# Designs tried in a protein design run: peptides against a protein of PDB entry 7BBL. Part 84

Target 1, 86 residues: chain A of PDB entry 7BBL
Amino acid sequence: IAQESLESQEQRARAALRERYLRSLLAMVGHQVSFTLHEGVRVAAHFGATDLDVANFYVSQLQTPIGVQAEALLRCSDIISYTFKP

## One batch from the design tools (peptide; made by RFdiffusion4, then SolubleMPNN)

Design b2_p25_8_s2 (from b2_p25_8, 11 letters changed)
Fold by OpenDDE base, seed 3:
Order: sequence, then structure tokens, then C-alpha cells
Structure b2_p25_8_s2 (fold): chain B 86 residues (1-86), chain A 25 residues (1-25)
Amino acid sequence: as target 1 above (86 residues)
Amino acid sequence: SAVEAALARFLREVEEAIARERALL
């Protein structure tokens, strides 16, 4: 029988990694997310949605140093990193 | 709301993307 080509093996490996990434995005649904912004500012919000490339985060109940925003959009340029407890 | 609408789109897009990757495995 024919052996699987190297290119085919690499294709499946990349697909597996992409699927794991996508599932990590789904894991945020229904959870609060903590964001590290510039100048050491940290905020917390309820996850709403994101683009598949995480260009934008749609969130609710965003806790900021100057108050709470009911709904907000955080752009990737605003965010250094984020964490959550699945 | 805008967030609710975004969530609905997000869920559809992620599920469809996962299905496409699964087809390659």
C-alpha cells in the first residue's frame, strides 16, 4: 500500500492545530476574560464574541478604572494579552 | 444587542471553520 506523503502529513498537522485554536475560542463563551492593556492597565469583562483572527473582542460589563461599560469593543491594538478560566 | 448579534455570528463562523478543518483530518 502507498505511504502518506510528507505534504499530506503536514497538512493534517496544521489542520489539527487550527482546530485546537478554534476550540480555544469557543471555550471563552460564557466566561469572564481578563485583559492586559497598555500602561499596565488590566480590565475584566464578560466574553461576547471575537473575530476568528481575534482582531476584535466584543464584550459586556467591561470593568475599567473609571467605571463599567455595558458593552464594548476591544481592538487587538488595545490588547497586550488576555486570560480566562475555562 | 450588538454583542448578542456578534455572538450568534461568532458561533456560526467557528463551527463552520471547525467543520472545514475536520474534513482534512
Scores: peptide ipSAE 0.653, ipTM 0.927, DockQ to the pose 0.803
Fold by OpenDDE base, seed 2:
Structure b2_p25_8_s2 (fold): chain B 86 residues (1-86), chain A 25 residues (1-25)
Amino acid sequence: as target 1 above (86 residues)
Amino acid sequence: SAVEAALARFLREVEEAIARERALL
C-alpha cells in the first residue's frame, strides 16, 4: 500500500490553501465589497479587480461619506479589512 | 473603461493561477 509522505501531504495542504485564496478573489466578481479604512471609515463598492499579491482593488460605484466615485483605486495601505457575500 | 480592462486581465490571471495550483494537487 503506497502512502504519501508527510512532506507531500503538507505541500498539498499549502496548495489547497493557495487555491482557496485565489478562489476567494474570484468569488468577488460581480459582488459588492465592503471596506474598512482608517479612522473608522467604511465604504462599499462593486468589485472590479485586484492584484493577486498586493491586494490593490479596482472598484466601481464606490460609496464614500461624501458621495459616489464612479471608479476608484483602493491601495492595500488604505485598507484595514474587507468583507463580501459570495 | 479602466476597471473593465482590469477585470478582463484579472479574470485571466486568477484563472491561470488557479489552474497552476490545481496541477500541483
Scores: peptide ipSAE 0.654, ipTM 0.927, DockQ to the pose 0.796
Fold by OpenDDE base, seed 5:
Structure b2_p25_8_s2 (fold): chain B 86 residues (1-86), chain A 25 residues (1-25)
Amino acid sequence: as target 1 above (86 residues)
Amino acid sequence: SAVEAALARFLREVEEAIARERALL
């Protein structure tokens, strides 16, 4: 690594972390995501898309306890947590 | 579909964001 100012080093470090985060979002493409919703309800769906702050998830084939929803939008307020296998 | 449209937007946004970060490294 070339010698650079502390500020420049910190900026690059932050940029590297941001890139890694963004790539983690891309890693969900083509995969099923499991969501934990309120009251302990767990659902699984095919990843469609999300915004860059993961506030909203566009998903397909949402498997709920009472059936499958072809397409759905899960809002941040709906989701406690999520996980997926990259 | 709505999901397909969202995916297209997502891919563009993320790819562009990654490119911006890469340019800073």
Scores: peptide ipSAE 0.656, ipTM 0.927, DockQ to the pose 0.801
Fold by OpenDDE base, seed 1:
Structure b2_p25_8_s2 (fold): chain B 86 residues (1-86), chain A 25 residues (1-25)
Amino acid sequence: as target 1 above (86 residues)
Amino acid sequence: SAVEAALARFLREVEEAIARERALL
């Protein structure tokens, strides 16, 4: 009656969390995302794509304080946080 | 468009990544 090692159990736990994270990225597809930027600026845009490490967000119809940008790239350094409704 | 192309790449990459993680479960 062999049992899985602790390290193997931890590896599976990490993998499970990683999968959950990845699926959360997929959940943004087809949805609007709200971004909090510096100086209290908040913008909304349609999700396009992101890196697996969320370093960049590719978005469309970016609603900014001064107008709408058809397509845009938001860098991690520009973003404080983001939210969306799945 | 650039965003559409990025979406296509994203979908492939994330789904492949999910498959890799599931192989460990």
Scores: peptide ipSAE 0.656, ipTM 0.927, DockQ to the pose 0.821

## One batch from the design tools (peptide; made by RFdiffusion4, then SolubleMPNN)

Design b2_p26_3_s1
Fold by OpenDDE base, seed 1:
Structure b2_p26_3_s1 (fold): chain B 86 residues (1-86), chain A 26 residues (1-26)
Amino acid sequence: as target 1 above (86 residues)
Amino acid sequence: EEVARARARVRALEEELRRLFAELRA
């Protein structure tokens, strides 16, 4: 079999990495995610979904200092860091 | 074609994630 071109090999490699990333995101659906927000506020929630550029997080059961919010949309501008808990 | 198959899988996954986000946001 003729060897795959270098360009094709690189394209496959990039696609493989992207696939792994996307499957990881899907695997995190329903799992807990912790966010560090401004002013030292830390919250925990269940990951629902994010857009493909991870600009927004849709979460459920958001635990905040003032109570639990059933559903919430967190914007990248609100978040300092986040951690998925598998 | 291997590249085409790989890209198709990626596109399908991205579409799933887009739909999931849209459904939750609706």
Scores: peptide ipSAE 0.633, ipTM 0.928, DockQ to the pose 0.670
Fold by OpenDDE base, seed 5:
Structure b2_p26_3_s1 (fold): chain B 86 residues (1-86), chain A 26 residues (1-26)
Amino acid sequence: as target 1 above (86 residues)
Amino acid sequence: EEVARARARVRALEEELRRLFAELRA
């Protein structure tokens, strides 16, 4: 029996984890997301996309205490935490 | 080769996410 090397097994495992992560990001597209921002401000929006390191969030229908923004880009520096609503 | 196939899937997903982000912010 041809056995996959230990190195190859580890590489495959890492790739599988990366794939799972990336698919999870795609699965959240269009779903509602809640962000906790500075000063305890909480906003809700529809998730559009993130960059690969989740440094930025592109969202739509951002509901803020002072109004609704049709489209917005939120950066990590803006966000304390976030929660998706599947 | 399984590793190569797995890496190809990852690359495809990353490209899809990059395109999605770029398209939405355009």
Scores: peptide ipSAE 0.633, ipTM 0.928, DockQ to the pose 0.694
Fold by OpenDDE base, seed 3:
Structure b2_p26_3_s1 (fold): chain B 86 residues (1-86), chain A 26 residues (1-26)
Amino acid sequence: as target 1 above (86 residues)
Amino acid sequence: EEVARARARVRALEEELRRLFAELRA
């Protein structure tokens, strides 16, 4: 009787977790995100997209201390932390 | 099989996100 091996089960489980993660990212598209940057700077924006490896963030309506920037790219190196607001 | 299908879904999602990022950045 053919049964799924332990290895296959683990592979499937990992794939499921990855899928869950990716779907979560997609679900956040358009939602507000708050970033904590260096020197205590905090900004809010709407999440557009991220790349999959470097974790760069493409955002819109970036609210800065001096006004709103329509479009912006925030690099992982610029970010201390971030929080999505569902 | 099941593993192949699961991986295919992941690849499709990753491609979708890549396209989204590229599209917005362009």
Scores: peptide ipSAE 0.632, ipTM 0.928, DockQ to the pose 0.673
Fold by OpenDDE base, seed 4:
Structure b2_p26_3_s1 (fold): chain B 86 residues (1-86), chain A 26 residues (1-26)
Amino acid sequence: as target 1 above (86 residues)
Amino acid sequence: EEVARARARVRALEEELRRLFAELRA
């Protein structure tokens, strides 16, 4: 019956947001992702994984202008923007 | 305890992501 403290409520809310974020990342596994790279290069791939700070993307079936790479690592420094396909 | 349970879920998810990343870069 005792009401949860405001601090506890905030902590729970922050945890909930973090959980939603992490679940969204997991949900994107295997989904197509499009990347915009430097010099206007755009590629598509299937999302494999990323580290928790999204510094690196491990992808599969990377469609590049010169062919398909079965697996690839894309770093934040290589990427201008990206979008997931539902 | 609600906060503890919430944090536990977060930790579990983070661990899943870490394992997934490790598996793919190995």
Scores: peptide ipSAE 0.634, ipTM 0.929, DockQ to the pose 0.652

Design b2_p26_3_s3
Fold by OpenDDE base, seed 4:
Structure b2_p26_3_s3 (fold): chain B 86 residues (1-86), chain A 26 residues (1-26)
Amino acid sequence: as target 1 above (86 residues)
Amino acid sequence: EEVAEARLRVRRLEEELRRLFEELRR
């Protein structure tokens, strides 16, 4: 039985990590996500999409301390962390 | 080819996410 090359194994491993990452992004679609922003500000919104480098988050029903924004674009640079319930 | 299959899955996922992104970005 032919042994898979080390290069092939590494390629599969990289692909698997990428797949898991991308699936995690898809898992957030349509779900409420909580974001921690600068200065300790916390907001929640329904996740719509992000670009593949996660530079931008397109969200809806953004709940901010001063009201709800129907749609918003959050820059990754504005976000300290985020979490959601699957 | 397992590598090819893995890459194909990744490409399909990226295409799906790209479509969602483009639809919302308009």
Scores: peptide ipSAE 0.575, ipTM 0.917, DockQ to the pose 0.718
Fold by OpenDDE base, seed 1:
Structure b2_p26_3_s3 (fold): chain B 86 residues (1-86), chain A 26 residues (1-26)
Amino acid sequence: as target 1 above (86 residues)
Amino acid sequence: EEVAEARLRVRRLEEELRRLFEELRR
C-alpha cells in the first residue's frame, strides 16, 4: 500500500481536529453551558445549537443576573469563553 | 482514502448540527 503523502497526513490531522470540535458541539446539545461574557459577566444556559460560520449560539433557559430568559441567541462576538460539564 | 473518510464524517456532523440550528431558530 502506498504511503500517505505528507499533504494527505496534514489534511487528515486537520479533519480530525474539526471532527473533535464538532463532536464537542454535539456533546453540548441539551446540556447546560456556562458562558463568560464581556465585563466578567457569567451566564448559564441550555445549549440548543450553533451555526457553523458565525458561531451564534441558540440557547434556552438563559440564567442572567436579573432573571431567566426562556430563549436567546448569543453571538460569538459577545462570548469570551464557554465551558460545560458533559 | 483515509482523508475522504475523515471528510465524510466531518460533513455528516456539520449537516446534523446545521439541521438542529435551523429547526430550533424557526
Scores: peptide ipSAE 0.570, ipTM 0.915, DockQ to the pose 0.685
Fold by OpenDDE base, seed 5:
Structure b2_p26_3_s3 (fold): chain B 86 residues (1-86), chain A 26 residues (1-26)
Amino acid sequence: as target 1 above (86 residues)
Amino acid sequence: EEVAEARLRVRRLEEELRRLFEELRR
């Protein structure tokens, strides 16, 4: 019974973190998400999809302070934080 | 092998998310 190498342990840990992140993204699909944007602006939208590295969010029914946008793309640079309820 | 299996899961997840994003943005 050989011990797992240090390199293997590190690779497994990195893979686990990536998997957890990606699964969290999938969990948002089809759910309403609340976004906190700059200047304290809070919006809600239905999550459609996101890219893998830039974290741009494609959403629908974006509820803004001045109205509802049917389809929208929110850039990572616009978002301070987001929450959703699975 | 656990590392290989973990990498495969990651790749499958990434491909699913990539397809979803590209379908919606067009």
Scores: peptide ipSAE 0.581, ipTM 0.918, DockQ to the pose 0.698
Fold by OpenDDE base, seed 3:
Structure b2_p26_3_s3 (fold): chain B 86 residues (1-86), chain A 26 residues (1-26)
Amino acid sequence: as target 1 above (86 residues)
Amino acid sequence: EEVAEARLRVRRLEEELRRLFEELRR
């Protein structure tokens, strides 16, 4: 059995990390996610999709302190953290 | 190789997510 080269191992590791990340995004589709935004604002919404480059979050039924938005776009820069219950 | 297969899986995932975003952004 030929041993995988160091470079190949590193390439595989990077690909694995990217795959894990993308699968985590896919897992959130259609599920409720809780977001912590700036100034301690917390909101909950159903995850729709995300921009792979900018990481914008397209969500629905966004629950905010002042009401519910049917559809909304959350920017990565606005998000401090988020939690997802599988 | 395993690397090629891993890259293909990544591409498929990216395509699926990209398509989803494009559908919603429309």
Scores: peptide ipSAE 0.563, ipTM 0.914, DockQ to the pose 0.652

Design b2_p26_3_s4
Fold by OpenDDE base, seed 1:
Structure b2_p26_3_s4 (fold): chain B 86 residues (1-86), chain A 26 residues (1-26)
Amino acid sequence: as target 1 above (86 residues)
Amino acid sequence: EEVARARARVEELEAELRELFAALRA
């Protein structure tokens, strides 16, 4: 009989979207990610983790023009764009 | 309470992500 308030409905909706997003990040662990960096440089790596605001990317097996880095931290200031491979 | 349960799931996921990030940067 009691109907959930509009505010409560909105809160649940936001929580659902956040949950979907976070689960997607977890699902991408170990998947390949491609980054477009400055000066036209494009690199590929395996996604490790990001902080919650996606300011930093921890990756492994970073493939650069000069070699492969076993582990690396990429900051948002380094990145123009990125894409995940499903 | 539905909102509380939903928030709890989100917080657990965020904790997992924080732990993962912390483990990799250690």
Scores: peptide ipSAE 0.644, ipTM 0.929, DockQ to the pose 0.672
Fold by OpenDDE base, seed 2:
Structure b2_p26_3_s4 (fold): chain B 86 residues (1-86), chain A 26 residues (1-26)
Amino acid sequence: as target 1 above (86 residues)
Amino acid sequence: EEVARARARVEELEAELRELFAALRA
């Protein structure tokens, strides 16, 4: 029986986890997301996209205490936590 | 080769996400 090497098995496992993560991001496109910001501020929006490194969030219909922004960019430095609503 | 195929899928997904982000910011 031909067997896959241990190294190959580990590489496949890492790739599978990365693929699962990326597919999850794609699945969240258009879904509502809630952000907890500093000073207890919480906002809701629709998830548009995020980059792969800096974790910048491009969102739409951002509901803030001072009004609604049709489009907005939130940076990881602004965010304490976030929750998707699948 | 299974690892190569898996890597290719990941790279394609990353490309799609990069393009999506760029398109929304344009």
Scores: peptide ipSAE 0.643, ipTM 0.929, DockQ to the pose 0.673
Fold by OpenDDE base, seed 5:
Structure b2_p26_3_s4 (fold): chain B 86 residues (1-86), chain A 26 residues (1-26)
Amino acid sequence: as target 1 above (86 residues)
Amino acid sequence: EEVARARARVEELEAELRELFAALRA
């Protein structure tokens, strides 16, 4: 029986993991996300997009202690943690 | 070829994400 090479198998495995990750990012688009920022500040927003390395988050309707920002760009350096709501 | 197809899917997904991010920031 013809067997796929080990190298090819590894390549497919890596591609599959990458695909799953990317699809997960896409699946979160439009969903609410809660961010924990420094000093215990927690904000909620709707997730718009992130770059591939999750360095930046583009969000809408960012609910902050001082008001709502229609659109905002959050940087990874500003974020301690985040959670997506299904 | 399976690997080529898999890579193509990944590249397409990455392109979609990049385009989405760029579009929203515009």
Scores: peptide ipSAE 0.644, ipTM 0.930, DockQ to the pose 0.659
Fold by OpenDDE base, seed 3:
Structure b2_p26_3_s4 (fold): chain B 86 residues (1-86), chain A 26 residues (1-26)
Amino acid sequence: as target 1 above (86 residues)
Amino acid sequence: EEVARARARVEELEAELRELFAALRA
């Protein structure tokens, strides 16, 4: 039997990791997510979507200190950290 | 080919995510 090239093996491995990552993002759709913003502000929302580089988060029902925002876009520059709630 | 199939799955997933993002952005 022919041996798969090292390059091909690595390509498959990279593709598998990428697929795992992307499926994880899709799995989080609709789940609650908590964001830590500047000045110690923490907000909670429901995850809608991110771009492929996770530079932006589209969320719904964003719970802010001054009320609930139906929809919002949070940019990575505004976010210190985030955690998905299972 | 295995690599081609793997890449195809990735491309499909990326397309789905891009479409979802675009839909919410609009």
Scores: peptide ipSAE 0.643, ipTM 0.929, DockQ to the pose 0.688

Design b2_p26_4_s1 (from b2_p26_4, 9 letters changed)
Fold by OpenDDE base, seed 3:
Structure b2_p26_4_s1 (fold): chain B 86 residues (1-86), chain A 26 residues (1-26)
Amino acid sequence: as target 1 above (86 residues)
Amino acid sequence: MPSVAEFVARLEAAIAEERALRAELA
């Protein structure tokens, strides 16, 4: 009985996770997202895009404790989690 | 700051690539 190799199984699993992540980004485009940052700081902004390595989130209308930025860049390393309504 | 249109196109292309890869490995 032929069985798929462990290597092949892992590769397919990684591809599945990558696709799921990419689809989540696609669903997020144009929607307001709530970001949880370090030290309990929460901000809200309209999601625009990420760069190729997903190092940065490009957003608009960023609501911060000290005001609203029309356009802003959020470093992925500064983001603990985020949520949005599709 | 990348354009939204370009970003969406890149996402859709990348998604297609991942699906094609899984299909080839099956």
Scores: peptide ipSAE 0.545, ipTM 0.907, DockQ to the pose 0.863
Fold by OpenDDE base, seed 4:
Structure b2_p26_4_s1 (fold): chain B 86 residues (1-86), chain A 26 residues (1-26)
Amino acid sequence: as target 1 above (86 residues)
Amino acid sequence: MPSVAEFVARLEAAIAEERALRAELA
């Protein structure tokens, strides 16, 4: 029985994780997302798009403690976590 | 802001690529 190389196993594992991530983004489309930012700041926004290299989140109707922004860009480095209801 | 439709298309394409890669390595 031929054994798959370690390199191939790692590639498949990375591909599986990436697909799961991409599917989660797809599930997020058209939904409101709650973002937890640094220092306890929490915001909610309608998810629009993201860079596939995980650089930026493009959102609309960003609800912050001080008001609502029609459109906004959230850098991934500013985001601690996020949740949404598919 | 980028088009939502365009983004969805990009996601679907990227997902297909990952699937193809895993199938190739299986």
Scores: peptide ipSAE 0.543, ipTM 0.906, DockQ to the pose 0.931
Fold by OpenDDE base, seed 2:
Structure b2_p26_4_s1 (fold): chain B 86 residues (1-86), chain A 26 residues (1-26)
Amino acid sequence: as target 1 above (86 residues)
Amino acid sequence: MPSVAEFVARLEAAIAEERALRAELA
């Protein structure tokens, strides 16, 4: 029985995870996303775009404790988690 | 800020690349 190499299996697994991530971004387009940041800060914003490699989030209508910011950049390092409803 | 339409196109292209890679490794 022909068997796929371990390296090929790992590469396929990584590709599957990458595709899943990309599809999640696609599902996020046009939706409001809730971000959990450090120190318990939670913000909501409309998803715009990301850097596909660095995972910087470009968002609009960012709701912060002090008001709404029309456009904002959220770095991946600033984000603990995020949720959205597709 | 990147255009939403352009971003969607980039996403779809990137997804296609990952799918092609998996198909090659299958």
Scores: peptide ipSAE 0.543, ipTM 0.907, DockQ to the pose 0.883
Fold by OpenDDE base, seed 1:
Structure b2_p26_4_s1 (fold): chain B 86 residues (1-86), chain A 26 residues (1-26)
Amino acid sequence: as target 1 above (86 residues)
Amino acid sequence: MPSVAEFVARLEAAIAEERALRAELA
């Protein structure tokens, strides 16, 4: 019986994961997000946008230990994880 | 920083691309 090639299966799996990620970003629009950064730093910010290729996060009202930054760019390499309430 | 409308449009386009790819591979 003919079956889907391994490469096709892998591509479909990657596409499914990517769509799940993109849908989560869509759910994030207009919400405050909590980001866990390196060295145990946790910040909160209003989600603005991402660049879909690099996964940089453009945010506003970033609450940092030093104060509030009106607008900020959080690079993917800076972020360990993030959570939000849809 | 992109506007909300621009970003949402990009997201929806990207989601459509992933769906199209999966459909093509099915």
Scores: peptide ipSAE 0.544, ipTM 0.907, DockQ to the pose 0.862

Design b2_p26_5_s3
Fold by OpenDDE base, seed 5:
Structure b2_p26_5_s3 (fold): chain B 86 residues (1-86), chain A 26 residues (1-26)
Amino acid sequence: as target 1 above (86 residues)
Amino acid sequence: SVEEFVARLQAAIEEQRALQQQLAAE
């Protein structure tokens, strides 16, 4: 049996990661998400939607150190990591 | 809306599954 090329392996790996990402977004629907931003800022918000390609997060009831923002956009460049309980 | 977003997600997942099936067949 012929082994697949490195390029094919990478392509399949990227495809698998993409599916996992999409499924994780689906799991976030209806849940609060905790975001770690730069400079040690931690925020929590109710998940609304994302740009499926860019991974920008549209959220509501964003709890920040300064106060609560009813609706907010968290750009992918602002986010270090995020967690949620499914 | 939430319903619209879920629908978009489901469609994207189905498309991704189709892509992976194609890749697996190669």
Scores: peptide ipSAE 0.490, ipTM 0.893, DockQ to the pose 0.601
Fold by OpenDDE base, seed 4:
Structure b2_p26_5_s3 (fold): chain B 86 residues (1-86), chain A 26 residues (1-26)
Amino acid sequence: as target 1 above (86 residues)
Amino acid sequence: SVEEFVARLQAAIEEQRALQQQLAAE
């Protein structure tokens, strides 16, 4: 078996992660997602769409500690992690 | 719309799969 270069291995890894990310977004369509934000803030919202390049999340019915926002934008820099049920 | 987003997403996945296949063939 031919030895792959480090660059080739890294490229494959990035490609695999990208595909996994995209498939996860597809799985989110029509589902509620729970987001963990900074300072221990946790919110839940219905997934709407994302900027596939920047990874901004456009959501609806965002449940926050102070109420529900009909529409909201969650920036990738604001998000620590998220979970959802496919 | 949701339909438009899904369409864009599916297209992106197809492009990504094509890239993956190219990388796998190298």
Scores: peptide ipSAE 0.486, ipTM 0.893, DockQ to the pose 0.602
Fold by OpenDDE base, seed 1:
Structure b2_p26_5_s3 (fold): chain B 86 residues (1-86), chain A 26 residues (1-26)
Amino acid sequence: as target 1 above (86 residues)
Amino acid sequence: SVEEFVARLQAAIEEQRALQQQLAAE
């Protein structure tokens, strides 16, 4: 068979990562998530929803160093990483 | 609602599977 192009390989890899991301969101539903933000700030919140195309996180009971927000939006640009326990 | 989000998420996963199948066939 013809050798797969690098572009095609990368497309498949991106597609696989996208599926893993989506499944991770499904596993995240109803769970608390820990977010690592800039300047070493770490927050925890209950997962609500995301913009599936932009990866903005809509969360509740956001625990920050200075207090708790009932509802909050965490933009992708603010997030370095996140973890959760399914 | 949570139910609506889960439904949208499941639909997105199915769409993603269809895309992956297409990429695998090409």
Scores: peptide ipSAE 0.488, ipTM 0.893, DockQ to the pose 0.588
Fold by OpenDDE base, seed 3:
Parts: sequence; C-alpha cells; structure tokens
Structure b2_p26_5_s3 (fold): chain B 86 residues (1-86), chain A 26 residues (1-26)
Amino acid sequence: as target 1 above (86 residues)
Amino acid sequence: SVEEFVARLQAAIEEQRALQQQLAAE
C-alpha cells in the first residue's frame, strides 16, 4: 500500500499552520489585542505590526500593571497566547 | 506604515498558498 512519507505530512501541517497564523495577523490589524505573558501577567495593546519570521509584535498603548507604554515590542518568547475581537 | 505591512503580509499569504499547492500536487 502506497503511503505518503511522514516528512511530507509534516510539511503540509506546518504550511497550513503558517497560513492560519498569517491570516490571523491580517484580521488583527487596527485592533486591540490581549496578551497573556509569563507568570499570569496579562496586558492589552493596539496592534501595529509583526516580524513575520520571529513573530515579534510591535504595539502601541501597551497597558501593563505598572503603567502605559506608548510604543512597545513584545517578543515571541514573552508571549504565551493572545486574543482579539475581529 | 500600515499599508506597507499589509502588503508584505498579503504577499506572504500568497507564497504560502503557492507552497501548499505544490505540496498537494506531490
């Protein structure tokens, strides 16, 4: 029985996930995003742009427990998850 | 700018579509 290789299956899976990610970014443009960071910290900010390779988030009006930052960069390593209202 | 970012993002999506089409044709 001919079956596709595991490597081929993994390639398709990665490609599908990346497209889904990119489409979510497009939907995020111009919206406020809620980020869940480490140790239960949650912040909110207006989405600006991302680094498409590293998934760094460039945001504005970042609301943190210690105040508001006008412009900020959130690294992918700092982010556990994020949500937004389309 | 926002316009430039959206343009880059759209291009990336198109590239992913092309890749997926190639993978599906294998």
Scores: peptide ipSAE 0.486, ipTM 0.892, DockQ to the pose 0.558

